# Ledger of designs, part 107: peptides against a protein of PDB entry 6EJA

Target 1, 276 residues: chain A of PDB entry 6EJA
Amino acid sequence: VEYMPANPVRIAFVLVVHGRASRQLQRMFKAIYHKDHFYYIHVDKRSNYLHRQVLQVSRQYSNVRVTPWRMATIWGGASLLSTYLQSMRDLLEMTDWPWDFFINLSAADYPIRTNDQLVAFLSRYRDMNFLKSHGRDNARFIRKQGLDRLFLECDAHMWRLGDRRIPEGIAVDGGSDWFLLNRRFVEYVTFSTDDLVTKMKQFYSYTLLPAESFFHTVLENSPHCDTMVDNNLRITNWNRKLGCKCQYKHIVDWCGCSPNDFKPQDFHRFQQTARP

## One batch from the design tools (peptide; made by RFdiffusion4, then SolubleMPNN)

Design b2_p19_3_s2 (from b2_p19_3, 11 letters changed)
Fold by OpenDDE base, seed 5:
Structure b2_p19_3_s2 (fold): chain B 276 residues (1-276), chain A 19 residues (1-19)
Amino acid sequence: as target 1 above (276 residues)
Amino acid sequence: DKEEEEALYGVDFDGRGLP
């Protein structure tokens, strides 16, 4: 018998979408939609067609909203973090949406559990935050991520301006930019005026791929550090051959790796590699 | 397969760096 919590957590799913991936979005939406959860969708400022489609969906479901503001985001851009932070603020201000967890999703990252399993699990661990760390040498991670480099997002490009120092006393961490954050931590990130949050927001506004490290770093250095779980409960389709070709040179002054969208052919791997 | 497991649940940043 599957555990049914008395007070099941409700999830705010944040989707950051762009391009012409209407079909992929529709598929993802159908896969994750539940009446008890909330869906907040940001459509890239440049993706007007997709925006119109998403608006149509939002009109059909009371628990689906589209951000009234839209950012132009690029791969690796600092603006992605801004998008998440603003969406978090919006969600906290939505008094009619009593969500307990913040979860970001894309077509390249699928939950490894059913909705019922996910809800049951998060309801049991509602005080925890789930961020997957890189799990390797941290110094190497810093170098590879370019965290010791200063980047500026301008004109749809991430310009590498030079070297920078990591703030003293801060233990930098990171990994997956797909996470599950409880409302308490989101509140902290959004409204705290302490030096940590303030400095990290500033630091990561000039960071490449900031979402892969910001929340990890803030959490681990915060009073909430004991709530971290090194797991994002997701399957990510990493394929180095496809995702690590330094294909983003035209966008960022850095070589990058990106996960690939899941294809139907990839589904067989989910069952074989499932882990607790 | 450990590599496959890391590919599914881990993070791959080995190909990142200076151009």
Scores: peptide ipSAE 0.137, ipTM 0.693, DockQ to the pose 0.746
Fold by OpenDDE base, seed 2:
Structure b2_p19_3_s2 (fold): chain B 276 residues (1-276), chain A 19 residues (1-19)
Amino acid sequence: as target 1 above (276 residues)
Amino acid sequence: DKEEEEALYGVDFDGRGLP
């Protein structure tokens, strides 16, 4: 018998989508949809067809909304973090959506638990934040991520402008850009005016792949540091051979790796794969 | 050098440790 929590958590799923993959999005959405959760979808400013499709979906479900603002995002762009931060603010201002957890998703990433398992798990650990760390040499991580480099997102390109220093007294960490954050921490990130949040927002506005490090770094250096769990409870369709070929060098002054989108045949893994 | 070459890649770490 699965544990049924007395006060089950409700999840705000944030989807950042682009292109014309409406069918893939529909499949993803159907796989994760539940009436007790909330879905907030950002569609890239350039993806008008997809935006129309998503709007149609949002009209059919009361717990699905589309961001009224749209950003033109690029791979590795700082604007992705801006998208998350703005969506967090929006979600906190939606008083009619009492969500407990923030979860970001894409077609390339799935929760590894069924809805019931996920809800039960998060209900038990509602005070925790789930971010997967790289678990390796931090100096190497900094170099590979280009955290000691200054980037500017402009004209659909990430320009490398020069070198920079990591802020003094900050323990930098990062890893997966897929995370599960509790509302309390999201509130802290969104509304805190302390030196940490202020400096990190500024720092990461000029950072490549900021979502892979921002929340990790803020959390670990914050009063909420004891709430970190080094696990994001995700299944990623990763193919390094295909994903690590500097395919985005034309977009960013850096090379990177990206996971592949799930194929329809891969969706069964959502319910079948579990992690300890 | 190898160090500079390695520094050219931002890494999605999910591919290294997650199925």
Scores: peptide ipSAE 0.029, ipTM 0.599, DockQ to the pose 0.066; fails the geometry check
Fold by OpenDDE base, seed 4:
Structure b2_p19_3_s2 (fold): chain B 276 residues (1-276), chain A 19 residues (1-19)
Amino acid sequence: as target 1 above (276 residues)
Amino acid sequence: DKEEEEALYGVDFDGRGLP
């Protein structure tokens, strides 16, 4: 039984969606929608049908907005980080939306906890940031993620241009690109002009799958480092057999894995969720 | 549309799994 907190956190859900997964998105949205939270939806610039559908939804709910800007993102693209960063800025500028946490979602996501559970938990740990680390040695992570390689997103492709060095004095980390960030840290990432944030934004502008590492790295090297919790409180339908076939090699000069859509038979995996 | 489907869903680079 979850106790209702006296001062419950309010969540800004940032949904990054593309394609024609309208039904999936609708299902997910209905599952996560609550009047006390906020939903900011980015639809890929190329997904016009989906955009129209999402706009229709946004008109029905006062706490649902669609990004007025739209990016054309590709798998593994650096532009995904830009999408998050811009959405963070937008959300911080929305003075009428007093959110406490930032949570990113895709159309393929599905809630693994009740709203009450999530709110109760985050309300208890409102000063923490939840990012799941890779759980491996960092050297291997750097190599496999291609963090020591320079990438350029151009013409719907991530071009590997050459080698690069990790900035000196920076401890690189990463893992899941699904995170729960408190407002304070989002403010720091968005508005800080310190050397760390500035350099990392530059560095990750040329990084493959930047969302898997940027926030981890910035957080761990920042004055906010003590707020990190190595757990994102979420799972995706991760099936290596289906998702790890280098299916995006045609658009990325690297190889990675993608999650799969949830199936009813996958719901048993929700029981494996753990809280920090 | 193929182009639309090439957008990001979020990935794990080497399939280490997500908790």
Scores: peptide ipSAE 0.019, ipTM 0.591, DockQ to the pose 0.104; fails the geometry check
Fold by OpenDDE base, seed 1:
Structure b2_p19_3_s2 (fold): chain B 276 residues (1-276), chain A 19 residues (1-19)
Amino acid sequence: as target 1 above (276 residues)
Amino acid sequence: DKEEEEALYGVDFDGRGLP
């Protein structure tokens, strides 16, 4: 018997989707859908077929909305962070959606717990933010992530322009680009005009894979730093052999890794991570 | 360049239990 919280949290799931993988999206959507949560879906500007499919879904469910704006996103692009930030602003302005947590998902990403378990857990720790850190040498992380390099997103490409320095007084951190953020922190990121948020938004607008580091860095240097939990509660099909072959070198002047789509043979991973 | 060939990416296999 799972603990039922007296005041269960409600989750805003933000999905950033592209391509033509409508079946995969449908499967993921069915797996995470609940009437008490909210779903805000951004479809890549170039994915018109998928956009039509998602719009059809949104018409069937009152708690599913599609972004009225659409960005042309690329792997590793700074525009991905812009997409999240704008989505956060939109969600905060939706007064009819009383969400407590912001969670981003993809077709290759699943919560490691059932909905009931997730809600129970987040309800217990509703004042915390969940971001998974790299857990290694920070200098190495900065170097390998290219945080000391200046990038420009232009013409569907991330151009490396040169070197840069990390802002003084900022402790940079990062890791997974999948996170669970409480509404209070999202409000801070969205509306704060302090030097930290302002400078970091500017800094990360020229950053490769910004979502892997922006929220970590802002949180740890903010008045909300004590709310950091080094766990994102995710299961992602991570296969370095398949996903770390510089397959996006034509898009980004850097090498990186990408998670793979789940296959039936990957089911054992769910069993292993779902252990009590 | 070795630095350019080995980019880090977040580990999303959360083998840790709930805190």
Scores: peptide ipSAE 0.016, ipTM 0.517, DockQ to the pose 0.064

Design b2_p19_3_s3 (from b2_p19_3, 12 letters changed)
Fold by OpenDDE base, seed 5:
Structure b2_p19_3_s3 (fold): chain B 276 residues (1-276), chain A 19 residues (1-19)
Amino acid sequence: as target 1 above (276 residues)
Amino acid sequence: DEKELEELYGVDLDGRGLP
């Protein structure tokens, strides 16, 4: 018998989508949709066709909303973090959406558990935050991520301006940009005026791939540090042959890897990787 | 297996760095 919590957590799913992948989005949406959860969708400012389609969906479901603001995001851009932070603020201000967890999703990342399993698990661990760290040499991570480099997002490009120092007293961490954050921590990130949050928001506004490190770093250096779980409960479709060709040189002054979107033929992997 | 973990949790740093 699957555990049914007395007070099941409700999830705010934040989808940041772009391009013409309407079919993929539709598939993703159908796969994750549940009446008890909330869906907040940001469509890239340049993706007008997709925006129209998403708006149509949002009109059909009361628990689906589209961001009234839209950002132009690029791979590795600092604006992605801004998108998440603004969406978090919006979600906290939505008094009619009593969500307990924030989960970001894309077509390249799927939960490895069923909705019931996910809800049961998060209901049991509702005070925890789930972020997956890189699990390797942190110095290597800093170098590879370019965290010691100053980047400026401008004109749809991430310009590397030079070197920078990591703020003193801050233990930098990071890994996956897919995470599960509880409302308490999201509130902290959104409304705290302490030096940590303030400095990190500033620091990461000039950071490449900020979502892969910001929340990790803030959490680990915050009063909420004991709530971290080194697991994001996700499976990512990594293919180095396809995703690690330094294909983003035209967008960012850095080489990077990106996961590939899941295809129907990839679904069998979810079952194989499922674990308690 | 590190590769397996990367597939599960979506972290790959090998192809990252200065151009």
Scores: peptide ipSAE 0.170, ipTM 0.744, DockQ to the pose 0.622; fails the geometry check
Fold by OpenDDE base, seed 2:
Structure b2_p19_3_s3 (fold): chain B 276 residues (1-276), chain A 19 residues (1-19)
Amino acid sequence: as target 1 above (276 residues)
Amino acid sequence: DEKELEELYGVDLDGRGLP
């Protein structure tokens, strides 16, 4: 018998969508929608058709909202972190949405648990934060991520301006940009005025792929460091042959790998046993 | 096994770097 928590956690799902991903969005939404959760959707400023479609969905469901602000985001852009941070602030200010966890999702990354399993698990570990680390050489990670490089997002491009130093005393970490964060930590990230949060927000505003490292780094160096779990409870559809061709060099002054959207034929991978 | 787990749960860094 699956454990049914007496006080089940409620999840705020944040979806950042763009382009012509209407079908993927519908599939993702159908897969994750539940009446007890909340859905906050940001549509890229340039994706007007998609925005109209998402607005229609939001009118049909009381627990679905669309960001009134819209950013133009690019792959690897610092603006993605800004999008998450602003969405976190918005969600914290929504007093009528009592969410317990923040979860970001895309069509390229699916939860490995059913809703019931996810809720049961998170209800048991409601004081924990789930971020997947790269699990390799940290120096290699820094180098490959370009964390020791200064980037500027301008004119829909990530310009590499030069080298920079990692802040002293900071243990940099990162990995997946898909995470599960409890409300307490989101509050800390959003409202704390301590040196860590302030400096990291500044540092990561000039960082490539900031969402892959910001929350990891902040958490591990914060008073909340003991709440970290090295798992994001999801599967990423990596295809190196397709995703690692330096296809974004025209947008960013860096080569990068990107995951691919899951297709129906890929769902067999979800049958694999989830690790704790 | 570790490679498989990385493909499922991790980040692929091999293709990242200076253009």
Scores: peptide ipSAE 0.169, ipTM 0.735, DockQ to the pose 0.704
Fold by OpenDDE base, seed 3:
Structure b2_p19_3_s3 (fold): chain B 276 residues (1-276), chain A 19 residues (1-19)
Amino acid sequence: as target 1 above (276 residues)
Amino acid sequence: DEKELEELYGVDLDGRGLP
């Protein structure tokens, strides 16, 4: 008998989608949909067909909304972080959606727990934040991520402008750009005017792949640092053969790897994955 | 083991760097 919490947490799922991944999106949506949760979907400005499909879904479910604003995002673009930050602000302003956790998802990752298990777990650890770190040498991470480089997103390209220094006194961290954040921390990130949040927002507005490091770095250097759990309660389909070909060099002045969408044949891995 | 864990939960840094 799964433990039923007396005050179950409610989750705001944020989906940032683009392209023609309608089938993948539908599969993900079916897997995570529950009447007690909330779903806020951003569709890339260039993905009009997908936008129409998502709008249709949002009309069928009262707990599904689509962002009225749409950004043109590119791989590694700083605008992805802007998308998350704006979504967080929107969700905090939705007084009719009393969510407790923020979770971002895409077709490139999959929850390893059932809804009941996830809710039970998060209800027990409602004061914690779940971010997965890279688990390697931090200097290597900085170098490989290009965090010591200044990037400018312009005309659907990430331009590498030169070198920069990591701010003094800041412990930089990062890893997976898939996270579970409690409402309190989201409020802090959204509304705090302290030097940390202000400086990090500025710093990461010129950062490649900012979502892989921003929240980690802010959390670990914030008054909320003790709430960090080094796990994101999901699996990501990394296939180097498919995702590590420097395929983005035409839009980003950096080589990178991207996760791949899960396919039905990948589901066997879910059964073998241990609970975090 | 570590690579498998990174594949499941983390990021792959090996293919990242200057073009």
Scores: peptide ipSAE 0.171, ipTM 0.741, DockQ to the pose 0.674
Fold by OpenDDE base, seed 1:
Structure b2_p19_3_s3 (fold): chain B 276 residues (1-276), chain A 19 residues (1-19)
Amino acid sequence: as target 1 above (276 residues)
Amino acid sequence: DEKELEELYGVDLDGRGLP
């Protein structure tokens, strides 16, 4: 029996989807859908078939909306952060959607808890933000992420222009690009005009894989730093053999690993890797 | 296995770097 909170949190799920994998999206949607939550879906500008499918879903459910704007996103592109930031602004402006947490999901990343468990947990820790850090040598992280390199997204490519320095006085951190952020922190990121947020938005507009580091870095250097929890409450299907072949070198001037989509046969891993 | 859990919950940096 799960604890039923008196004031359960409501979640805004943000999905950034592309391609033609409608079945995978449908499976994920069914797995995470609940009437008390909200779903805001961005479909890549080039994925018109998928966009039509998602629009059809949004017409069937009052708590599902599709972004009226669409970006052409690439793996590792700075535009992904722009997509999240704009989605956050949109969600904050939706006065009819009283959400408490922002959660992003993909077919390659699944929550480790049931909906009831997740809601109970987040209701207990509603003032916290959940971001998973790399947990290793930070200098190595900076180097491996290319944070000390300047990138420009142009013509569906991430161009490496040269070297850059990390801003002075900023403690850089990062890890998983899948996170759970409370509304208060999202408001801060969206509307703050302080030097930290302003500089970091500028810095990360020229950053590879910005979502893996932006929110971590902003949070840890902000007045909200005490709300950091080093856990994103999810598992990722890492398979080096399949996902670490520098497969995006034609799009990005950097090599990287990509997680694989979960398949039904991977379900046994969910049972074995539950964190207490 | 702690290493396996780290792979599932963490980030794999080993395959990242200059082409």
Scores: peptide ipSAE 0.192, ipTM 0.743, DockQ to the pose 0.723; fails the geometry check

Design b2_p19_3_s4 (from b2_p19_3, 11 letters changed)
Fold by OpenDDE base, seed 1:
Structure b2_p19_3_s4 (fold): chain B 276 residues (1-276), chain A 19 residues (1-19)
Amino acid sequence: as target 1 above (276 residues)
Amino acid sequence: EEEEERLLYGVDFDGRGLP
């Protein structure tokens, strides 16, 4: 049953891209592009060729912009959170882009619904925030994520400096680093000067893979905690055999996993998730 | 030497728990 919302939400899609994956980016862009949404693209500072290509695209579409600032990001780096936070601020300052939701996307993580379904769903639940939690033991999650460890991003490396304590009175949570956040919560994260936001920004500036936990933790400890939905409406091509080989040990003093690019043979997974 | 644990790096969505 297709629900037609009276006031459909408009989405700000934020893409953080790097390398020379122009074909993958083009495919994704074609799949998610709609005239009523907005697209804000950050290209890694080191990816000049890709930056030029993305700039060309942005000139062709009025609802596509490229960040005027560029960061050199690394896998697991704290700078990724900085990228999201700065992009959120930029988007809030764009008065000509009346977006209702913030959505980040990766080439390996797709929305499981069509645009119409996504818009209908978010229009119905426009006051909610969608973050997928780990769904396991929280103490184990903290240990596995290294949240009780202090990291420093320097010289394109995440250095493990030592141990740290979780801030008192904070219930830490996390999971997927792919989320759907409503504008109101983004405004809170961006402009609030309360102790929670201030302390968490500081804490997560020394955190490995901060986007997997920052927004979860801030939301659940904030006055907006009742807006939490434990679902991010995404499918990820997860293969632990291929993705969990400590492949980033050379840039991060920790072992992690990564999703794989979708292949035609992975189509069965889309079919399974599309079933009611 | 503290044994390094593997990071989660995201959670698969299986379509459960939709409102």
Scores: peptide ipSAE 0.025, ipTM 0.573, DockQ to the pose 0.061
Fold by OpenDDE base, seed 3:
Structure b2_p19_3_s4 (fold): chain B 276 residues (1-276), chain A 19 residues (1-19)
Amino acid sequence: as target 1 above (276 residues)
Amino acid sequence: EEEEERLLYGVDFDGRGLP
């Protein structure tokens, strides 16, 4: 029996979805849905059928909303970070949704804890932020991520424009683009006008896959740095044999990997990784 | 054109980094 906290945290789940992965979305939604949480869904501007389906779901549940704005996101695009940042602002402006944590999910990311376990855990550590770092050489990370390269998202393509320097005095970090952020830190990222947040927003607007590094870097260089926990409490279905084939070179002037969607046969992995 | 490969990181929960 999981301990029930006296003041349980409420979670804002943000889903960024595209294509025709309606079944994947339905599975994910069923797995994470709870009446006490909130769900904010962005559907790619080009995915009209999926948008209609998601709208139908949102009409059935009072705690499910769809972004009124829609971006045309591409793999590796800087616009993904913009999507998260705008979603964060929207969620902070929703006074009728008193959420405590921001969690992003996709079809390639699945919760390994029950709702009760997750809520109990986050309620205990409500002042912490959960980001998973790469755990390798940082210089190598910068090079392989292309953080020292300038990218421009234009015409559904990430154009590599040239080299750039990492801002001086900034400790760059990154890893997983799946995170659990408390409301306080989200407020800081959204509303702060300090030099760190301002410069990082600008820097990462020209960054390849910025969500893998932006929040890590901002957090670790911010007054909230002591709230960092190197864990994102989730499982991501990675298969490098399938996901690392430079399949996105037509979209991005870079080679990269992508996580794979979870399949029903992957369920056993969820059980194996779930810890009491 | 220079061929470079970006490393992306998937994460499994392993209990590390918890307070």
Scores: peptide ipSAE 0.021, ipTM 0.564, DockQ to the pose 0.060
Fold by OpenDDE base, seed 2:
Structure b2_p19_3_s4 (fold): chain B 276 residues (1-276), chain A 19 residues (1-19)
Amino acid sequence: as target 1 above (276 residues)
Amino acid sequence: EEEEERLLYGVDFDGRGLP
């Protein structure tokens, strides 16, 4: 029997989508849609067909909106973080959408829990933030992530400009770029003018794969550090042999990995879930 | 049968990492 909270949390789902996978998006949307939640969809600036499709969906549901601004994002680009940050600001300014949690999604995400289970869980831990850390050697992480390198996003490319130093006094962390953040922390990230948030926004504007580290680093060094849970409640299909072949070298002056699409044979992995 | 794509609630490290 699932626990039914007296005051269930409401979720703002932020979907960042691109390409022509309208059918896939529609399937995903149907799977995650609930009348009590909110859906804010960003469509890549280059994906006009998809944008038109998403607009049609947004007109059918009062709790679905599309970003009036659109960014052209690339793999590993700093603009992805900008997309999240701007969407957070937008969502906070929407006074008619009383959301409690921010959750980012892609078309590659697969549900492993029911809506009721998710809501019950988050309602129980409404004061927590869920970010999954790499859980390994941090120095190695910094090096492999290129956090000690300066990148510039320009002309659909991430240019490596040179070396840089990590700001002193900052404990850098990172891992998954999929997270669940409570409204309070999102407010802090959006509106705080303290040195931490200011410096980190600047630092990560020249960072490769910034979403994998920005929120972790800000949270752990902030007054909200005690709210971190090392779990993002996500399952991704990782196959290093397939996903780590420098496939993005034409876009980024660095080699990286990407998750693979789930296949039917991967279904058994969904049964092995870790709960915080 | 369109498999309902739902949000993944299981914890798996989704860090892409770099070689």
Scores: peptide ipSAE 0.014, ipTM 0.497, DockQ to the pose 0.150; fails the geometry check
Fold by OpenDDE base, seed 5:
Structure b2_p19_3_s4 (fold): chain B 276 residues (1-276), chain A 19 residues (1-19)
Amino acid sequence: as target 1 above (276 residues)
Amino acid sequence: EEEEERLLYGVDFDGRGLP
């Protein structure tokens, strides 16, 4: 018997999209759409065609909105974190959208559970935050992520300026940039003026791939540290052989891996791999 | 002017199911 919560959680899905993948976005949106949830969509500043398409969709649904501001989010750019942080603030200011969880999505990431299963699970664990850690040696992670390097986003490029030190007294962590955060923690990140949040926002504004580490690090060093669950409840379509070719060296003074976009045939695999 | 870019990770990751 599937657990049916008396007070089911409502989810704010934040979609960060770019390029010309309008058909893929439409398919994903239809797959995740539910009347009880909220959808806040950011379209890259350089994707005008996609923006027009998304605006058309948003006019058809009362629980779908598009960000009035748009950023140019390059791979690995600090602007991606800014996009999430601004989206969080916007969502907290939307008093007519009583959401309980923040979930980010892209075409390369998909929930591995049905809506009912996801809602039931999050309703049971509504006080928890779900962030997946890298599970490797932390020192190696820092080196591989370039966290000990200073980056500047300028002219659609991530410039490596030099070396930097990790702030003293901070336990750095990270992994997946796909997460499920409860409203309470989002409020903390958005409105707290403590030294931790202030310093980390500054530190990560010059960080490569900041979304893979910022929320992990803030949560684990915060008074909310006991709410962390090392699981993001996601399936990511990885093809390491194809995705790890350092193909974006012209954009970022670093090398990384890219996940593949989900294809229609991948959705069937998603349903089969869902484990209770 | 429209640019097509892909999202990349510094570290590869495979998501897990529900606990």
Scores: peptide ipSAE 0.022, ipTM 0.513, DockQ to the pose 0.057; fails the geometry check

